# Ledger of designs, part 55: peptides against a protein of PDB entry 4U39

Target 1, 302 residues: chain A of PDB entry 4U39
Amino acid sequence: SIKVIGVGGGGNNAVNRMIENEVQGVEYIAVNTDAQALNLSKAEVKMQIGAKLTRGLGAGANPEVGKKAAEESKEQIEEALKGADMVFVTAGMGGGTGTGAAPVIAQIAKDLGALTVGVVTRPFTFEGRKRQLQAAGGISAMKEAVDTLIVIPNDRILEIVDKNTPMLEAFREADNVLRQGVQGISDLIATPGLINLDFADVKTIMSNKGSALMGIGIATGENRAAEAAKKAISSPLLEAAIDGAQGVLMNITGGTNLSLYEVQEAADIVASASDQDVNMIFGSVINENLKDEIVVTVIATG

## One batch from the design tools (peptide; made by RFdiffusion4, then SolubleMPNN)

Design b2_p13_3_s4 (from b2_p13_3, 10 letters changed)
Fold by OpenDDE base, seed 5:
Structure b2_p13_3_s4 (fold): chain B 302 residues (1-302), chain A 13 residues (1-13)
Amino acid sequence: as target 1 above (302 residues)
Amino acid sequence: MIKKILYFEVRRP
């Protein structure tokens, strides 16, 4: 089974966005120290952590309170994660609960023998130096606790959105990028295809790989597959080129008109931008809600 | 509805 655990406010907003977009074949768990915020979650499983420590009043933007809250609730987290083959841990780094509890939850998932993937955001520079410093400490702790860590640099979202985009929409786009990171991987595993992916192949690419980069490309029109692939490998979300990556996961999602030729063309572009000896896994997904749009997600590991 | 159609491992020879 695949479990997605949203940790704190940002992680729970991302989980709500995943549920709203009908991400298939995953179980959703919402975790928070704030009981009022947790009640707004759409997840089937809602877990208040650190009830004795925080009394449901949240972590006060302190990562040490978030950490201790997860440690207090360890047995409950273990029971909720039990029997998962894969666990996604999603959080906005720089806050109290997400920054402190996400590494503890990730370590619990890893100790249970699940393939543990972190999908987290760095705060925007405008959120201030305190959040950036807290995020750096939380990302370091996440890197030790996961098999693969995808870090979304929120400042790079400002390069892909209009300059007039309201601050609230920039945070919604960060939640959407977190969704795309989880869904891009989970669709490769959880959705039944004509050709089944062995979960062992995903484990080979993602186990003990450390930091991963994510690129997204979207295009329409006659050359949409090639354009989406080129945008994905040159995405502002990529902090480096993918040419040195030891492993690549690619998802190509299109409407009911997605052709096998378009899938192959996009895969060839991404493979040509990768190392010659790269282990590349790609999957194609039909989303009937997509019109003439193709979405390419690239996750580079190693 | 989201349907997975194909999975390939691309090994370049």
Scores: peptide ipSAE 0.025, ipTM 0.580, DockQ to the pose 0.504
Fold by OpenDDE base, seed 2:
Structure b2_p13_3_s4 (fold): chain B 302 residues (1-302), chain A 13 residues (1-13)
Amino acid sequence: as target 1 above (302 residues)
Amino acid sequence: MIKKILYFEVRRP
């Protein structure tokens, strides 16, 4: 089974966005120290952590409170994660609950023998230096607790959105990028395909790989596959080029008109931009909600 | 509706 755990406010917003976009084949778990915020989750499984420590009032933007809250609730987290083959831990880093609890939850998942993938955001620079410093500490702790850690630099989202984009829409786009990171991988495993990747192939690429980079490309028109692939490998979300990556996960999502030629063309572009010895796996997904768009997601590991 | 996913292993020659 695949479980997606949203941790704290940002992680739970991302989980809500995943549920709203009908990300299939995964179980959703919402985790928070704030009981009121947790009630707004669309997840079937809702877990309040640190009920004794916080009394449901949240972590007060303190990562140490978030950590202790997850430690208090360890047995409940273990029971919720039991029998998962894969666990996604999603959080907005820089806050109290997400920053402190996500590494503890990730370690619990890893100790249960699940393939543990972190999908987290760095805060925007405008959220201030305190959040950036807290996020850096939480990301470091996540790196030790996961098999693969996808870090989304929120400031790079400002390069892919209009300059006039309201701050609330920039946060919604961060939630959407978190969704794309989880869905890009989960669709490869959970959605029955014409050619199925086995979960062992995904494990080979993601197990003990440390930090990963994610690129996204979207395009329309006659060259949409090539354009989407080029946008993905040059995505502002990539903090480095993918040419040094030991592993690449690629998802090509299109409408009902997605051709095998377009899938091959996009895959060839990403493979050509990767190391010659890279372990690359790719999947193609049909999404009927995509009219003429192709979405390419690239996750580079190692 | 079964979303059809095609997966390819890029075996470089």
Scores: peptide ipSAE 0.022, ipTM 0.577, DockQ to the pose 0.453
Fold by OpenDDE base, seed 4:
Structure b2_p13_3_s4 (fold): chain B 302 residues (1-302), chain A 13 residues (1-13)
Amino acid sequence: as target 1 above (302 residues)
Amino acid sequence: MIKKILYFEVRRP
């Protein structure tokens, strides 16, 4: 089974966005120290952590409170994650709950023997230096606790949105990028296809790889597959080129008109941008909500 | 509905 655990406000907003976009084949768990915020989650499983420590009043933007809250609730987290083959831990780093609790939750998932993938954001520069410093500590702790860590630099989202985009919409786009990171991987495993990928192959590419980079490309029109693939490998979300990556996961999502030729064309572009000895896994997904759009997600590991 | 078409490992020869 695949579990997606959203930790704190940003993680829970991302989980809500995943549910709203009908990401299938995964179980959703919302975790928070704020009981009122947790009530707004669309997740089937809602877990308040640190009830004794926080009394449901949240972590006060303190990562140490978030950490202690997860430690207090360890047994409940273990029970919620039990039997998962794969666990996605999603959070916005820089806050209290997400920054402190996400590494603890990830370690619990890893100790249970799940393939543990972190998908987290760095705060925007406008959230201030304190959040950036707290995020750096949380990301460091997360890297030790996961098999693979995808870090989304929120400031790079500002390169793909209009400059007049309201702050609230920039956060919604961060939630959408978190969704794309989780969905891009989960669809490879959870969605039945003509050729099933073995979970063992995903595990080989993602186990103990540390930091991973994610690129996303979206295009429409006659050359949409090639354009989407080129945008993915040159995505502002990539902190580096994928040419040195030892492992690549590629998801090609299109509408019902997605052709085998378009899938091959996109795969060839990503493979050509990768190391010659790269272990590449790719998948093609039909999303009926996509009309003429192709979405290419590339995750580079190693 | 999301439908998976193809997933395979590409090994370069």
Scores: peptide ipSAE 0.038, ipTM 0.708, DockQ to the pose 0.544; fails the geometry check
Fold by OpenDDE base, seed 3:
Structure b2_p13_3_s4 (fold): chain B 302 residues (1-302), chain A 13 residues (1-13)
Amino acid sequence: as target 1 above (302 residues)
Amino acid sequence: MIKKILYFEVRRP
């Protein structure tokens, strides 16, 4: 089974966005120290951590409280993650619960023998220096606790959105990018296809790879496949080019009019931008909610 | 090695 665990406010918002976008074949778990915020989760499984420590009042933006809350609730986390083949741990770094609890939860998943993937955000620079410093510590702890860590730099989202985009919409776009990172991988495993990806191939690309980069490209029109692929490999979300990556996961999502030619064209562009010896896995997904859009997601590991 | 995996599941809304 595949489990997605949202940790703290940002992780729970991302999980809500995944449920709203009907991400299939995954079980959702919401984790928080704030009982009121946890009640707003759309996840089937809701877990309050650190109930004795916090009394349900949250972590007070302190990562040490988030860490201790997850440690207090270790047995409950183990029970919720038991039998998962793969665990996605999603969080907004820089807060109390997400920053402190996500590394503890990731370590529990890894110790249970699940393929453990972190999908996390760095805070925007406008959230202040304290959040950036707390996020750096949480990201360092996540790197040690996961098989693969995707880090989304929220400041790079500001390069994709209009300059007049309200602050609340910038956070919603961060939640959407977290969704795209999880869905881009989970759709390759959980969605039935003409040729199913074996979970062993995903394990080969993602096990003990450390930091991974994610690129996203969206396009419409006659050249939409080529344009979406080019945008994905040159995405502002990529902190480096994918040419040195040992492994690449590619998802090509389109509407009912997605052609085999468009899938091949997009895959050839990403392969040509990758190392000659790259281990590349790609899948195509039909989403009827995509009209004329093609979405290409690239995850580079190693 | 490029593994080509074609998923043709139509997600109905």
Scores: peptide ipSAE 0.024, ipTM 0.558, DockQ to the pose 0.082

Design b2_p13_4_s2 (from b2_p13_4, 9 letters changed)
Fold by OpenDDE base, seed 4:
Structure b2_p13_4_s2 (fold): chain B 302 residues (1-302), chain A 13 residues (1-13)
Amino acid sequence: as target 1 above (302 residues)
Amino acid sequence: MKQSIFYFDVRKP
């Protein structure tokens, strides 16, 4: 089983976005220290952590409170994660709950023997230096607690959206990128496609790899596969080129008209941009909601 | 050296 655990406000917003986009084959868990915010979650499983510590009033933007809240609720977290083969831990770094609790939750998942993948955001620069410093500490703790950590730099989202994009929309886009990171991996395992991956192969590529980079490309038209692949490998979300990566996980998602030729064309482009000795795994997924779009997700590890 | 592209078809139920 695949579990997605959203931690704190940003993680829960991402989980809500996943549910709204009908991401299949995963169980959703919402975790928060704020009971009122937790009530707004669409997840089937809602867990308030640190009820004694916080009384449901949240972590006050303090990561130490988030950490202690997860430690207080360790047994409940273990019970909720038990039996998962894979656990996605999603959070916005820089806050109290997400920054403090996500590493603790990730460690619990890892200790249970699940393939543990962090998908987290760095705060926008406009959120201030304090959030950036808190995020750096949380990301460092996440790296130790996960098999693979995907870090999304929110400032790079501002390169994709209009400069006049309202702050609220920028956060929604961050939630969408978190969704794409989780879905890009989970669909390879849970969703039938033209090429299915074994979970064992995903585990081989993602186990104990540390930091990973994610690129996303979307295109339509006659050359959509090639264009989507080129956009993915040149994505602003990639802090570095994928040519130095030891492992690459690629998802090619299209509508019912996705051809094996398009899958091969996209795979060849990503492979050509990668190291010659790269361990590349790719899968193809059919998503009827994409119609004429192709989405290529590239995750570079190592 | 040929890049090993692994196609795995094994969905076990």
Scores: peptide ipSAE 0.006, ipTM 0.431, DockQ to the pose 0.051; fails the geometry check
Fold by OpenDDE base, seed 5:
Formats: C-alpha cells, structure tokens, sequence
Structure b2_p13_4_s2 (fold): chain B 302 residues (1-302), chain A 13 residues (1-13)
C-alpha cells in the first residue's frame, strides 16, 4: 500500500489538491497540530498530533513544538502508517508543524520499513528570513529521516508563473508542484498499466538516495513529447543538471491520443541528458482529461 | 478518471 501523509498547513493543502485531482491508488492522511485547519482536510484519515502540548491551537510557527507534537503522537502515527510499502511525507517547510513534525513522521515510516519519500517546499523569499532558516533546519532533518527527499524551491515557481500572478495562486502552484511530485511517482506503482513496474525497481532507485531533483515540462502540438521532455530536463525547479544522476524516474502523461512513439521520444531525450550508467525507469499515463497536452515529470536521484 | 499506465523498462542494452 501507498500512503500520502500531509503534515501541517502546506502539506494538508497539497493533500487536498491530490484528492481534488483524483490521484488513485493511495491512502491519504492529514496531520496537523491545528484542529480547525485539520477539519478542512479532505483526507479520510485526519490526525491531530500533540493534543496535550498544543490543545489543538497549532505550533505557533515553532518547529520545536511541531517536533514534540509528533513525538507525543508517535504511537498513533505508527498505527496509521502500519503496513505501508511506501510513504510520501509532504510538507511546506518554514512553519511550525510541517518543519518540526515531518522529519519525525518520516523517521517513523522508515523505521516501519516503508520506502519513505519526502516531498517538501522551501518557502518563498518574501516569507522572510526566519522561515528560510527554519526550513533549512527542517530540510536537513528530513534528509536524515527519508530514503529520498524532493525539495521544491518555491522561488523557482515564480520563474514559471506570470509576474502578475496573485500570491494566493503562487501558493496554489506550490501545492500543485507537490501534487505532481507525489503523483509522478505513485502513478508508476499504484495504477495497473500494460507493463507493471515492480515496486522493487522503484525501491532500488529511491532507497537511501538522499536529495532528489524534480523537473516538470508541459507542451502541446506535433512535437509536444520532445518539447515536454526538454522542458522537464531544463526545468527551473531543477537546482542542477540531471547529467550526474544515478537514478531517474520519468512519468509521461498524455490524453488518449498519446502514442508509443511520443513516449519513446520523451524517454530518449531524458536518457540522453542523464548519466550513461543511469538506472532509468519510466511510466506512461493516459489521463482522459488531458486534451492535446503532454506532461513530463523527471525525478533525478543520486 | 480512467488512467491507463504503461511502464517500460528502458534498459539500454
């Protein structure tokens, strides 16, 4: 089983976005220290952590409170994660609950023997230096607690959106990028395809790899597959080139008109941009809601 | 949404 656990406000917003987009084959868990915020979650499983510590009033933007809240609720977290083969831990770093609790939850998942993947955001620079410093500490703690950590630099989202994009839409885009990171991997496992990837193959690429980079490319038209692949490997979300990556996960998603040729073309472009000895796995997803669009997601590990 | 997923192992020989 695959479980997605959203931790704190940003993580729960991402989980809501995943549910709204009908990401299949995963169980959703919402975790928060704020009981009122938690009630707004669409997840089937809702867990208030640190009820004694916080009384449901949240972590007050203090990561140490978030950490202690997860530690208080360890047994409940263990029970909720029990039997998972894979656990995604998603959070917005820089806050109290997400920054403090996500590393604790990730460690619990890892200790249970699940393949543990962190998908987290760095705060925007405009959120201030305090949030950036808190996020750096949380990301460092996450790196030690997960098998693979995908870090999304929110400032890079500002490079791909219109300059007139409202602040609220920039946060929604961050939630969407978190969704794409989880879905890009979960679709490779959870949806029975014509060719099922063995979970063992995903585990080989993601186990104990540390930091991973994610690129996304979207295109339309006759060369849409090649353009989407080129955009993915040159994505502003990539903090570095993928040429040194030891492992690559690629997801190509298209409409019902997605051709095998387009899938091969995209895969060849990504493989050519990767190390010669790269272990690459790729999946193709048909989404009937996509018209002429192709979405390529690349996750580079190692 | 019906999603059909196809996986290909591209091990370059």
Amino acid sequence: as target 1 above (302 residues)
Amino acid sequence: MKQSIFYFDVRKP
Scores: peptide ipSAE 0.015, ipTM 0.456, DockQ to the pose 0.591
Fold by OpenDDE base, seed 2:
Structure b2_p13_4_s2 (fold): chain B 302 residues (1-302), chain A 13 residues (1-13)
Amino acid sequence: as target 1 above (302 residues)
Amino acid sequence: MKQSIFYFDVRKP
């Protein structure tokens, strides 16, 4: 089983976005210290952590409270994660609950023997230095607790959205990028496509790889596959080029008109941009909600 | 107080 656990406000917003977009084949768990925020989750499983510590009032933007809240609720987290083959831990870093609890939850998942993937955001620069510093500490702790940690730099989202994009929409886009990071992997395992990956292939690429970068490309038209692939490998979300990556996971998602030729064309572009010795796996997914669009997601590890 | 894991089966009407 694949479990997605959203931790704190940002993680739970991402989980809500995943549910709204019908990300299939995964179980959703919402975790928060704020009971009111947790009630707004669309997840099937809702877990309040640190009920004694916080009384449901949240972590007060303190990562140490988030950490202690997860530690208080360790047994419940273990029970909720038990039997998972793969666990995605998603959070917005820089806050209290997400920053503090996500590493603890990730470690619990890893200790249970699940392939543990963190998908987290760095805060926007405009959220201030305190959030950036808290996020850095949380990311460091996540890196030790997960098999693979996908870090999304929110500031890079501002490069892919219109300059006039309202702040609220920029946060929604961050939630959407978190969704794409989870879905880009989970669909390869859980959703039948033109090319299916087994869980063992994914485990080989993601197990004990540390930090990962994600690139996304979307295109339409006759050269949509090539354009989407080129956009993915040059994505602003990539803090570095993929040529230094030891592993690459590629997802090619299209509508019912996605051809094997388009899949191959996109795969060849990503392979050509990668190291010759890179362990690259790719899969293709059919999403009926995509009309003429192709979405290429590249996750570079190592 | 046992922390209530609320299983809301959102698929049940």
Scores: peptide ipSAE 0.008, ipTM 0.387, DockQ to the pose 0.019
Fold by OpenDDE base, seed 1:
Structure b2_p13_4_s2 (fold): chain B 302 residues (1-302), chain A 13 residues (1-13)
Amino acid sequence: as target 1 above (302 residues)
Amino acid sequence: MKQSIFYFDVRKP
């Protein structure tokens, strides 16, 4: 089974966005120290952590409270994660609960033998220096606790949205990028393809790889596959080029008109931008909600 | 919604 755990406010917002987009083949768990915020989750499983420590009033933007809350609730987290083959831990780093609890939850998943993938955001610069410093500490702790950590720099989202985008919409876009990161991988496993990537192939690329980079490309029109692939490998979300990556996961998602030629063309572009000795896995997904749009997600590991 | 996923392992041997 694949489980997605949203940790704290940002993680829960991302999980809500995943549920709203009907990401299939995954179980959703919402984790928070704030009981009122947790009630707004759309997840089937809702877990309040640190009930004794926080009394349901949240972590007060303190990562140490988030950490202790997850430690208090360790047995409950273990029970919720039991039998998972893969666990996604998603959080907005810089807050109290997400920053402190996500590494603890990730370590619990890893100790249970699940392939543990972190998909987290760095705060926007406008959220202030305190959040940025807290996020750096949380990201460091996540790197030690996961098999692969995808870090999304929120400031780079501002490069792909309109300058007039309201702050609330910028956060929604961050939630959407988190969704795309999780879905780009989960679809590779959960949806039977013509060529089933076995979970072992994904595990080979993602196990004990540390930090990963994610690029997203979206295009329409005659050259949409090539354009989407080029946008993905040059995505502002990539903090570095993918040419040094030991592993690459590629997801190409299109409508019912997605051709094998388009899949091959996109894969060739991503392969040409990667190291010659790279372990590349690619998947093709048909989403009926995509008419003429192609979405390419690239995850570079190692 | 029927999602059909086709995965190709491009592992060059």
Scores: peptide ipSAE 0.022, ipTM 0.565, DockQ to the pose 0.634; fails the geometry check

Design b2_p13_4_s3 (from b2_p13_4, 9 letters changed)
Fold by OpenDDE base, seed 1:
Structure b2_p13_4_s3 (fold): chain B 302 residues (1-302), chain A 13 residues (1-13)
Amino acid sequence: as target 1 above (302 residues)
Amino acid sequence: MKKSILYFEVRKP
């Protein structure tokens, strides 16, 4: 089974976005120290952590409170994650609960033998230096606790949205990028394809790889596959080129009109941008909600 | 919604 655990406000917003977009084949768990915020989750499983420590009032933007809250609730987290083959831990780094609890939850998942993938955001620069410093500490702790950590730099989202985009919409776009990171991998495993990637192949690419980069490309019209692939490998979300990656995971998602030629063309572009010795795994996904769009997600590991 | 996924593994030569 695949489980997605949203940790704190940002993680729970991302989980809500995943549920709203009908990401299938995964179980959703919402974790928070704030009981009122947790009640707004759309997840089937809702877990309040650190009830004794926080009394449901949240972590007060203190990562140490988030950490201790997850430690207090360790047995409950273990029970909720038991039997998972893969666990996605999603959080907005820089807050109290997400920053402190996400590494603890990730370690619990890893200790249970699940392939543990972190998908987290760095705060926007406008959220202030304190959040950036807290996020850096939380990201460091996540790297030690996961098999693969995808870090999304929120400031790079500002390069792909209109300059007049309201702050609330920029946060919604961050939630959407988190969704795309989880869905780009989970669809590769959970959706029956003509060529099922063995979960073993995903494990080979993602196990003990540390930090990963994610690129996303979307295109329509003629040459949409090539354009989407080029946008993915040149995505502002990539903090570095993919040519140094030891592993590449590629998802090509299209509508019912997605052709094998388009899949091959997109894969060839990503392969040509990668190291000759790269282990590349690619999957194609048919999403009936995509009519003319192709979405390419590239995850570079190692 | 019927999702069909085709996966191709490009292994190193």
Scores: peptide ipSAE 0.006, ipTM 0.387, DockQ to the pose 0.635; fails the geometry check
Fold by OpenDDE base, seed 2:
Structure b2_p13_4_s3 (fold): chain B 302 residues (1-302), chain A 13 residues (1-13)
Amino acid sequence: as target 1 above (302 residues)
Amino acid sequence: MKKSILYFEVRKP
């Protein structure tokens, strides 16, 4: 089984976005210290952590409170994660609950023997230095607790959205990028496509790989596969080029008109941009909602 | 609609 656990406000917003976009084949768990925020989750499983510590009032933007809240609720987290083959831990770093609790939850998942993937955001620069410093500490702790950690730099989202995009929409786009990171992997396992990957293939690429970067490309038209692939490998979300990556996971998602040729064309472009010795896996997914769009997601590890 | 399993009663303050 695949479980997606959203931790704190940002993680739970991402989980809500996943549910709204009908990301299939996964179990959703919402975790928060804020009881009111947790009630707004669309997840089937809702867990309040640190009920004694916080009394449901949240972590007060303190990562140490988030950490202690997860530690208080360890047994319940273990129960909720038990029997998962794969666990996605998603959070917005820089806050209290997400920053502090996500590493603890990730470690619990890893200790249970699940392939544990973190998908987290760095705060926007405009959220201030305190959040950035807290996020750095949380990301460091996540690196030790996960098999793979996908870090999304929110400031790079500002490069892919219109300059006039309201701040609220920039946060929604961050939630959407978190969704794409989880879905880009989970769909390869859980959703039938033209090319299916097994869980063992994904485990080989993602197990004990440390930090990962994600690129996304979307295109339409006759050259949509090539354009989407080129956009993915040059994505502003990539803090570095993929040529140094030891592993690459590629998802090619299209509508019912996605051809095997388009899948191959996109895969060849990503492979050509990668190291010759890279362990690359790719899969394809059919999403009827994409119509004429192709979405290429590249996750580079190592 | 699958019933949300609340593992903990969210004590509203």
Scores: peptide ipSAE 0.007, ipTM 0.408, DockQ to the pose 0.018
Fold by OpenDDE base, seed 5:
Structure b2_p13_4_s3 (fold): chain B 302 residues (1-302), chain A 13 residues (1-13)
Amino acid sequence: as target 1 above (302 residues)
Amino acid sequence: MKKSILYFEVRKP
């Protein structure tokens, strides 16, 4: 089984976005220290952590409170994660609950023997230096607790959205990028496609790889596969080129008209941009909602 | 060295 656990406000917003987009084949868990915020979750499983410590009033933007809250609720977290083959831990870093609790939850998942993938955001620079410093500490702790950590730099989202995009929409786009990171992997395992990956293949590419980068490309028209692949490997979300990556996971998602030729063309472009000794796996997913669009997701590890 | 593209089984739709 695949479980997605959203931790704190940003993680729970991302989980809500995943549910709204009908991401299939995963179980959703919402975790928060704030009971009021947790009630707004669409997840089937809602877990308040640190009830004794926080009394449901949240972590006060303190990562140490978030950490202690997860430690208080360790047994409940273990029970909720039990039997998972794969666990996605999603959070917005820089806050109290997400920053502090996500590494603890990730470690619990890893200790249970699940393939543990972090999908987290760095705060926007405008959220201030305190959030950036807290996020850096949380990301460092997360890296030690997961098999693979995908870090989304929110400031790079500003390069892919219109300059007039309201701050609220920039946060919604961050939630959507978190969704794309989870879905780009989960669909390869859980969704029947033209090319299915087994869990062992995903485990080989993601186990004990540390930090990962994600690129996304979307295109339409006759050259859509090539354009989507080129956009993915040049994505602003990539903090570095993929040519140094030891492993690459690629998802090519299209409508019912997705051809094997388009899949091969996209794979060849990504492979050509990757290291000569790269272990690349790719999957193809059919999503009837995409019509003429192709979405290429690239996750570079190592 | 040859890039190992692992082609997994194409499940026919």
Scores: peptide ipSAE 0.008, ipTM 0.402, DockQ to the pose 0.057
Fold by OpenDDE base, seed 3:
Structure b2_p13_4_s3 (fold): chain B 302 residues (1-302), chain A 13 residues (1-13)
Amino acid sequence: as target 1 above (302 residues)
Amino acid sequence: MKKSILYFEVRKP
């Protein structure tokens, strides 16, 4: 089974966005120290952590409170994650609960023998230096606790949105990028396509790889496959070129009109941008909600 | 298998 655990406010917003976009074949868990915020979750499983420590009033933007809250609730977290083959831990880093609890939850998942993937955001620069410093500490702790850690730098989202984009929409886009990171992997396992991957293929690419980068490309029209692939490998979300990666996971998602030719064309573009010795796996997914769009997701590991 | 909704009671304060 695949479990997605959203930790704190940002993680829970991302989980809500996944549920709203009908991400298939995953079980959703919402975790928070704030009981009121947790009640707004759309997840089937809702877990309040650190009830004794926080009394449901949240972590006060303190990562140490988030950490202690997860430690207090360790047995409950273990029970919720038990029997998962794969666990996605999603959080917005820089806050109290997400920053402190996500590494503890990730370690619990890993200790249970699940393939543990972190999908987290760095805060925007405008959220202030304190959040950036807290995020850096949380990301460091996540790297030790996961098999693969995808870090999304929120400031790079500002390069793909209009300058007049309201702050609220920038946060929604961060939640959407977190969704795309989880869905780009989970769909390869859980959603039928033209080329399906098994869990063993994904495990080979993602097990004990440490940091990963994600690129996303979306296109329409006659050359949509090639354009989406080119956008993915040149994505602002990639802090480095994919040519240095030891492993590449590629998802090519399209509507019912996605052709094998388009899949091959996109795969060839990503392969040509990668090292010759790269372990590349690719899958295709059919999403009936995509009309004429192709979405290419590239995850570079190692 | 029936999805057991494990409702952890979020105790309202």
Scores: peptide ipSAE 0.009, ipTM 0.436, DockQ to the pose 0.019

